# Ledger of designs, part 327: peptides against a protein of PDB entry 3QIS

Target 1, 334 residues: chain A of PDB entry 3QIS
Amino acid sequence: PSLELSRREFVFENVKFRQLQKEKFQISNNGQVPCHFSFIPKLNDSQYCKPWLRAEPFEGYLEPNETVDISLDVYVSKDSVTILNSGEDKIEDILVLHLDRGKDYFLTISGNYLPSCFGTSLEALCRMKRPIREVPVTKLIDLEEDSFLEKEKSLLQMVPLDEGASERPLQVPKEIWLLVDHLFKYACHQEDLFQTPGMQEELQQIIDCLDTSIPETIPGSNHSVAEALLIFLEALPEPVICYELYQRCLDSAYDPRICRQVISQLPRCHRNVFRYLMAFLRELLKFSEYNSVNANMIATLFTSLLLRPPPNLMARQTPSDRQRAIQFLLGFLL

## One batch from the design tools (peptide; made by RFdiffusion4, then SolubleMPNN)

Design b2_p29_1_s1 (from b2_p29_1, 15 letters changed)
Fold by OpenDDE base, seed 1:
Structure b2_p29_1_s1 (fold): chain B 334 residues (1-334), chain A 29 residues (1-29)
Amino acid sequence: as target 1 above (334 residues)
Amino acid sequence: WQQEWEELFREIREEMEKERKELLEEEKK
């Protein structure tokens, strides 16, 4: 069996978080026998492609002289955004198109990724006074390394943040402030806030706006701005409540005094973001007659975002652990 | 406790609005 491929090299320029890109090519059976094709893992890989890449179809049959279109889809989700922002991973891959009882065909995937404030650490974002797209990639790497070191120093209760660093970090990321300040000003009376989904086009505009500018106003509906806040919190590499404090939050869930002590032990930026979000959500709850938002709905929604189990415990989360996590957050909303 | 949250929320908003103005003034130079 043999195949003819219309293209073997694919370039995905300016790949962005949550923006789907597609490249298409054709495969033709130029042989005299039916053939089965499949994308196969390389040696030592578990998958035929990186998590941000997909082939559709990834397998199939071709009769003699039959042609099929294959789509190569690039999509950066929350699961790939952090490693692409840091430059640990890149928009580069090699696909192996295998022909049963035939040869392998190699496809080269290349491109460039544009960094996002989504999937960037709270510590790094507190140091970024400019939009992330204005920050040189070299400086992004340095800011992530410095942010990691400051988080460790804060957790160890070692050196007070050296007040002598030439640029004082922001109290909260400007991106969180922009989202929350918009919702506070314009969405407190919004019916079904956090219950109605946003528009995908508006979500992309909000992401692009936060990555490239410091807007006076965020574009899109209040529902899209609210969903963008949820997406932002979900995409954080470290949740607002650090993984190190997860178990202590569960253990203290029914003691409001101990809950406050646990939150006081968060790194400064995480503690400020937590307090800022709780203050906003408490304000939003005053308008429950207009926005249909209640403490149980908010606690259920935000618990999975703010108080995530550590990756090693994720598979072991019990219904009791989830209830304790919700109860912990309720103690700050009531 | 409610007053502490409202005060903190106001302080953060005032500081971030100040930082935004300073950054926009630097961009105009």
Scores: peptide ipSAE 0.238, ipTM 0.813, DockQ to the pose 0.687
Fold by OpenDDE base, seed 5:
Structure b2_p29_1_s1 (fold): chain B 334 residues (1-334), chain A 29 residues (1-29)
Amino acid sequence: as target 1 above (334 residues)
Amino acid sequence: WQQEWEELFREIREEMEKERKELLEEEKK
């Protein structure tokens, strides 16, 4: 069996968080026998492609002289955004298109990723006074390393080393502040806030706006700004409540005094973001007659974002654990 | 507790609004 490929080299320029890009190519059976094709893992890989890449279809049959269009889809989700922001991963891959009892055909995937404030740590963002797209990649790496060290020092209750002439970190990321301040100013009376989905185009515009500028106003509807806040919190590499405190939050869920003590042990930026969000959500709840937002809805929604189970426990989260996690947040909203 | 949250929320907004103004003034020079 043999295939003809219309293209073997693919370049995905300016790949962004949550922006789907597609490149298509055709494969043709130029042989005299039916053939089965499939994308196969390379020798050292478990998957045929990196997590941000997909082929559709990834397998199929071709009759003699039959052609099929294959879509190569590049999509950076919350699961890939952090490793791309840090430069640990890149928009580079090699796909192996295998022909059963035939040849392997290699496809080269390349491109560039544009960093996002989405999927960046709270610690790094607190040190980032400029939009992430203005920050050199080298400085971004340094900010992440410094942020990791400061997180560890904070968790160990080590006295902050005299912050040398490094600019004082922001109390909260400017991106969270921009989102929350917009919602506070313009969305407190918005009917069905956090219940109505945003528009995908507006979400992309909001992400691009936060990545490239410090806007006076965030573009899009209040629903899109609200959803962008949820997406931001979901995309955090470390949730607002650090994984190390997850079990203690569940254990304290029915004791408001212990809950406050657990939150006081968060790293400074995480603690500030948690407090800032809880303050905002409490203000939003004052307008429940207008926005149809209630404490149970908010606690249920934000619990999955703020109080995520550690990756090793995700598969074991019980309904009881979820209810305790909700109860933990309710103690800050009521 | 409620007063502590309202105060913190105000302080964060005031600091971040100041920082935004300073950055926007630097971009104009």
Scores: peptide ipSAE 0.241, ipTM 0.814, DockQ to the pose 0.772
Fold by OpenDDE base, seed 4:
Structure b2_p29_1_s1 (fold): chain B 334 residues (1-334), chain A 29 residues (1-29)
Amino acid sequence: as target 1 above (334 residues)
Amino acid sequence: WQQEWEELFREIREEMEKERKELLEEEKK
């Protein structure tokens, strides 16, 4: 058996967070016998491709002289955005198209990723006064390293060494401020806020806007801006409530005094973002007669975003743990 | 408690608006 491939080299230029790109190619059975094809893992890999790549179909049968179109789909989700933003991973892969009882065919995937404020740490974003697309890659690496050290110092209750980093960090990321300030100004009376989905095109425009500019006004509907805030919080590599404090939040969920003490132990940027979001959500709840937003809905929605279980505990989260997490957040909304 | 949240929200907003103005003034030099 043999295959003919219309193309073997694929370049995905300007790959962005949540933007699907597709490249297509054809495979043809130029043999005289039916053949089965499949994408297979390379030696030492568990998957046939990186998490941001997929082939469709990834397997199939071809009759003699049959041709099939294969789509190579590149999509950066929340699961890949952080490692691509840091440059730990890149838009490069090799696919192995295996023909049963035949040869292996290699496909080369290449391209470039455009960094996003989505999936970037709160610490790095507080140090980033310009849009992420204007920040040199070298400076992004330095900002992530400095941010990691600041987080560790804060968790250890070490006094920040007044190391002569001349630029005072922002109290909150400018991206969160832009989203929340827009919602505060324009969306407090918006019916079904956080309940109605945004438009995908508007979400992409909002992401691109936050990555490339400091806008006067965020584009899109209030629903799209609200959903962009949820996507931002979901894409954070470390949730607003750090994983290290997760269990303490659950244990304190019915003691408002202890809940406040737990929040006071967050790194400065995380603590400020938490307080800023709670203040905004409390303001939004004052308009519940207009926006149909209630404390139980908000607590249920935001708990999964702000108070995520550590990855090692995700599989063990009980309904009781979820209820405690909701109760913890309710203590700040009521 | 409610007053503390309203004050904090105002303080953060005022600081971020200040930082935005400073950045816009630097771009004009």
Scores: peptide ipSAE 0.243, ipTM 0.810, DockQ to the pose 0.624
Fold by OpenDDE base, seed 2:
Structure b2_p29_1_s1 (fold): chain B 334 residues (1-334), chain A 29 residues (1-29)
Amino acid sequence: as target 1 above (334 residues)
Amino acid sequence: WQQEWEELFREIREEMEKERKELLEEEKK
């Protein structure tokens, strides 16, 4: 069997979080026999491509002189955004298109990723006074390293080092503040807030706005701004309640005094974000007659975002564990 | 608790609004 490929080199310029890019190419059976094609893993890889890449179709059958269009889809989800923001991964891959009893064809994938405040740590964002797109990638790496050290010191209850000549970190990330301050000013009377989906185009505009500027006003509907806050919290590499405290939150769920003590042990930025969000949500609940928002709905929605099970426990979360996690948040909303 | 949350929410908003103004004034120079 033999194939002709219309293209073998693909460049994905300016790849962004949640923005789908597509490049298409054609394969043609220029042989005399039918062939089966598939994308195959390299010798040391479990998958034929990196998590942010997909081929469609990834396998198929071609008669002699038949042609098929293959789409290479690049999409950075919450599962790939953090490693791309840090430069640990890059928009580079090699795909192996295999023919049964035939030759291998190599496709080169390249490009550049544009960092996002989505998928960046709370600690790094508190140290980042400018939009992330204005920060050199080298400085982003330094900010993540410094932020990791500050998180570890806070969890170990080490005395804060005298912050030397480094600028004082923000109390909360400017991106969270912009989202919450907008919702507080404009969305408290919004019917079905957090219940109506945002528009995908408006969500992309909000992400681009937060990555590139410090706006006076966030673009889009209140529903899109509310969904952008949920996406931001979901994309955090470490949830607002650190994984180390997850079990203690469940164990304390019915004792409001112990719940407060657990939150006091969070790193400073995580603790401030948690308190800021709870204060906002309590304010939103005062307008329940207008916005149809209730404490049970809010607790159920935000529990999965703020109090995520550690990766080793995700597959084992019981209905009882979910109920305890909801009760933990309810104790801050009521 | 309610007073502590309302006070913290106000303090964060006032601090962040100040930081935003300072940054926007630096961009104009």
Scores: peptide ipSAE 0.221, ipTM 0.806, DockQ to the pose 0.699

Design b2_p29_1_s2 (from b2_p29_1, 13 letters changed)
Fold by OpenDDE base, seed 1:
Structure b2_p29_1_s2 (fold): chain B 334 residues (1-334), chain A 29 residues (1-29)
Amino acid sequence: as target 1 above (334 residues)
Amino acid sequence: WQEEEDKLFEQIRKEMEEFIKEYREEELL
């Protein structure tokens, strides 16, 4: 069996968070026998491609002289964004198109990723006084490493870190401030806020705007700005409530005094973001007659974003754990 | 408690508004 491929080299320029890119190629059975093709893992890989890449179809049959179009889809989700932002991974892969009883065909995937404030740590963003696209990638790595070290020190030591010659970090990331300040100013009377989805094009514009500028106004509808806040919180490498405090939040869920004490133990940036978000959401709830937003809806929505189970517990989350997590958040909204 | 949370919210708003003002003044130079 043999195949002819119309193309073997693919370049994905300016790959961005949540922006789908597609490249197509054609495979043709130029033999005299039916062929089965499949994308197969390389010798040391569990998958035929990296998590941000997909082939469609990834397998199939071709009759003699039959031709099929294959789409190579590049999509950076929340699952790949952090690793791409740090430069730990890159838009580079090699696909192995295997022909049953035939030879392998190698496809080269290359490109560049454009960093996003989405999927960047709260600690790094608090140190980032410019849009992320203005920050050299080398400096992003240093900011993430320094942020990790400061987080660990803040969790282990009640001692204020020495005022080293590093510029004072922001109280909250400018990106989350911009989203929340916009919603606070313009969306408190928005009917069905956080219930109506945003537009995908507007979401991409909001992401690009936050990655490249400090806008006076965020583009798009209040629904798109609200959904962008949810996407931001979901894409955080560590939730606003750090994984280390997850169980303590559940255990304290019915004692508002203990809940406040747990939050006081968050790293400064996480604590400030949490308190800032809760203050905003309490303000939003004052307008419930206009925006149709209630505390139970907000607590249910934001709990999954702010109070995520650690990866080792994610598969074991009980309905009781989820209800305790909701109750924890309700104690800050009421 | 609520008064301290409201004070922090207004403090964060003020500090971020000052920061954004300074940033925009620097971008115009």
Scores: peptide ipSAE 0.516, ipTM 0.930, DockQ to the pose 0.742
Fold by OpenDDE base, seed 4:
Structure b2_p29_1_s2 (fold): chain B 334 residues (1-334), chain A 29 residues (1-29)
Amino acid sequence: as target 1 above (334 residues)
Amino acid sequence: WQEEEDKLFEQIRKEMEEFIKEYREEELL
């Protein structure tokens, strides 16, 4: 059996967070026998491609002289955004198209990724006083390394970050502030806020706006701005409540005094973001007659974003753990 | 407690508004 491929080299320029790109090619059975094709893992790989790439279809049968279109889809989710922002991973891969009882055909994937404030750490964003697209990649790496070291010092020493010779970090990321300040100014009376989904096109405009500028106004509907805040919190590599404090939050969930003490032990940026978000959400709840938002809905929604189980415990989360996590957050909303 | 949290919220708003103002003044130079 043999295949003819219309293309073997693919370039995905300017790949962005949550923006689907597609490249298509054709495979043709130029043989005299039916053949089965499949994308197969390379030697030592578990998957046929990186997490941000897929082929559709990834396998199939071709009759003699049959042709099929294959789509190569590049999509950066929350699961790939952090490693692409840091440059640990890149828009590069090799696909192996295997023909049963035939040859292997290699496809080269290349391109470039454009960094996003989505999937960047709170610590790095507090140091990032410019839009992420204006920050040199070398400086992004330095900001992430410095942010990790300062997080560890804050956790271990319980000392305030020494306001040493480095530029003072922002109290909260400008991107979170822009989203929350917009919602605070314009969305407190918005019916079904956080219940109605945003528009995908508006979400992309909001992401691009926050990655490239410090806008006067965020584009899109209040629903799209609200969903962008949820996406931002979901995409954080470390949740607003650090994984190290997860169990203590659950254990304290019914003691409001201990809950406040646990939050006081967060790194400065995480603590400030948590307190800022809770203050905003309490303000939003004052308008519940207009916006149909209630504390139980907000606590249920935001608990999964702010108080995530550590990766090693994620598969073991009980309904009791979820209820304790919700109760912990309710103690800051009521 | 709530009054201290509301003060922090207003402090963060003010500091970020000042920062954004300074940033925009620098972009105009």
Scores: peptide ipSAE 0.522, ipTM 0.931, DockQ to the pose 0.785
Fold by OpenDDE base, seed 2:
Structure b2_p29_1_s2 (fold): chain B 334 residues (1-334), chain A 29 residues (1-29)
Amino acid sequence: as target 1 above (334 residues)
Amino acid sequence: WQEEEDKLFEQIRKEMEEFIKEYREEELL
């Protein structure tokens, strides 16, 4: 069996978080026998492609002189955004299109990724005084390394607050502040806030706006701005409540005094973001007659974002653990 | 407790409004 491929090189320019790109090519059976094709893993790989790439179809049959269109879909989700922001991964791959009882065909995937404030650590974002797209990639690496060291020192209670340096971190990321301040000013009376989905086009505009500027006003509806905040919190590499404190939050869930003591042990940026979000959400709850928002809905929604189980415990989370996590957050909303 | 959390919220708002003002003044130069 043999195939003809219309293309073997694919370039995905300016790949962004949550923006789907598609490149298509045709394969043709130029042989005299039916053939089965499949994308196969390289040696020592578990998957035929990186997590941000997909082929559709990834396998199939072709009769003699039959042709099929294959779509190569590039999509950076929350699961790939952090490693692409750090440059640990890149928009580069080699696909192996295998022909049963035939030969392999190699496809080269290349391109560039544009960094996002989505999927960047709270510590790094507190050090970024400019939009992430204005920060050189070399400086992003330095900011992540410095942020890791400061997180570790903060958890060990080793660092006095240096109040006086021109390089003082922000109290909270400017991106979180922009989202929350917009919602605080314009969305407190918004009916069905956090219950109505945003528009996908508006979500992309909000992400691009936060990555490239410090806007006077965030574009889009209050629903899109609210959903962008949820997406931001979901995409964090480390949740607002660090994984190290997860079990202690569950154990303290019915004692509001112990809950506050657990939060006081968070790294400064994480603690400030948590307290800032809880203060905003308490303010939003004062307008429940207008916005249809209640404490149980908010606690249920934000608990999965703010208080994620560590990766080793995700498969073991009980309904009781989820209820304790919700109860922990309720103690800050009421 | 709630009063100290509300003070922190207003403090963060003020400090971030000042930072954004300074940033915009620098981008106009």
Scores: peptide ipSAE 0.521, ipTM 0.931, DockQ to the pose 0.809
Fold by OpenDDE base, seed 3:
Structure b2_p29_1_s2 (fold): chain B 334 residues (1-334), chain A 29 residues (1-29)
Amino acid sequence: as target 1 above (334 residues)
Amino acid sequence: WQEEEDKLFEQIRKEMEEFIKEYREEELL
C-alpha cells in the first residue's frame, strides 16, 4: 500500500491558551489495494502526539483512489498551559502516519506559544508587575525559579530573605485582583452570577486583555468575568490551598478555629488570595436577594477550585471527603 | 475575626489601587 499526502509541514503561529487552531491535509490511496492508516507513537512515546495536539481522524481505511481529510487540532487546555508558559514544552512535534504493511510518513508540527497569566503560579504572578506578554521569557523562567525557592523557604520557616534588595511582591496577583475588583464593583447585583455561563469570545478577550495589559475595566459581561475567575483558579498549577494542607483542611472542617490556623500556614501569596476571595464572596452573599447566590452554591463551586485533592489522592476522594471540603469553605462564608 | 478579614480585604484593595496608580503614572512618562 502507498499514500499521497497533500502536506507534511504544519506551522501553528501565535498559539494561545483555550484558542483552538486547525490545519487540514488530505491523504489519498494511490495504490490498487485497500489500506489502513493510523497515527502511531514514536519510539519511547506513550501517545502518537503531545497533549495539546490531536489528529481527526487518527485512524481509518481507504479504498483504492479514496481520499480523506485529516484535521490537526492544536488546543492548549489547563493540562498543557503551565509547561508551555515555562517553556518546558514548545509547539513542536513529529507525527508518524503508519500504513499497515506499508511505509511510515512523517509530519512536522511547529509554531510558537504566547504565554498566559492563566496557568502561571501565584508566586510568579505576585512578582510580575507587568503584563505577562511584556515579560521576556528568560525573566519568566527566573520568576518561576524564585517562586519555587520562596515557597521552599516559607515551608522551612527560614527567615524571609532581606526584603531590602528585591522589589516587594504584590499582596495578590494583579490579574486576580482585576477580576475580583470588577466583580465586587459591578456584579454584586448580577442575577445568576456564577450560575450563568460566559460567552466564549468574551472569555478569550478577557484572557488576552489580562495577558497584554492592566485595563481600567475588564471587557465583557459580568458572567464572562465571573467565569474567567473560575478558569483562572482552575488553571493554577497549584491550587490556592496548597496540596500539602488538603488533608488538614478536611480534618479541621468542623472546627472554625483550626480552619483559620490551617489557612495561616499557607505561603503569603496563597494566604492573601484565599482571604481576599473569601472576603469578596462574603460581600457577594450580602446581595443574595439580587444575585441568587447562596453559601452552599458558592462553597460547592469554589471547593473544587480552591481545595483540590493532590493528584495521587484524586482517585480516592470519597463523598465524605467532598462534604468535609465543602464544610471547610462554608466556615469562611458564614 | 470578620473585622480582621475585612481590614485585610480593604488593605489589599488599597495597596493594589496604589500599585495600579503608580503603574499608570510610569506609563505616562
Scores: peptide ipSAE 0.523, ipTM 0.932, DockQ to the pose 0.769

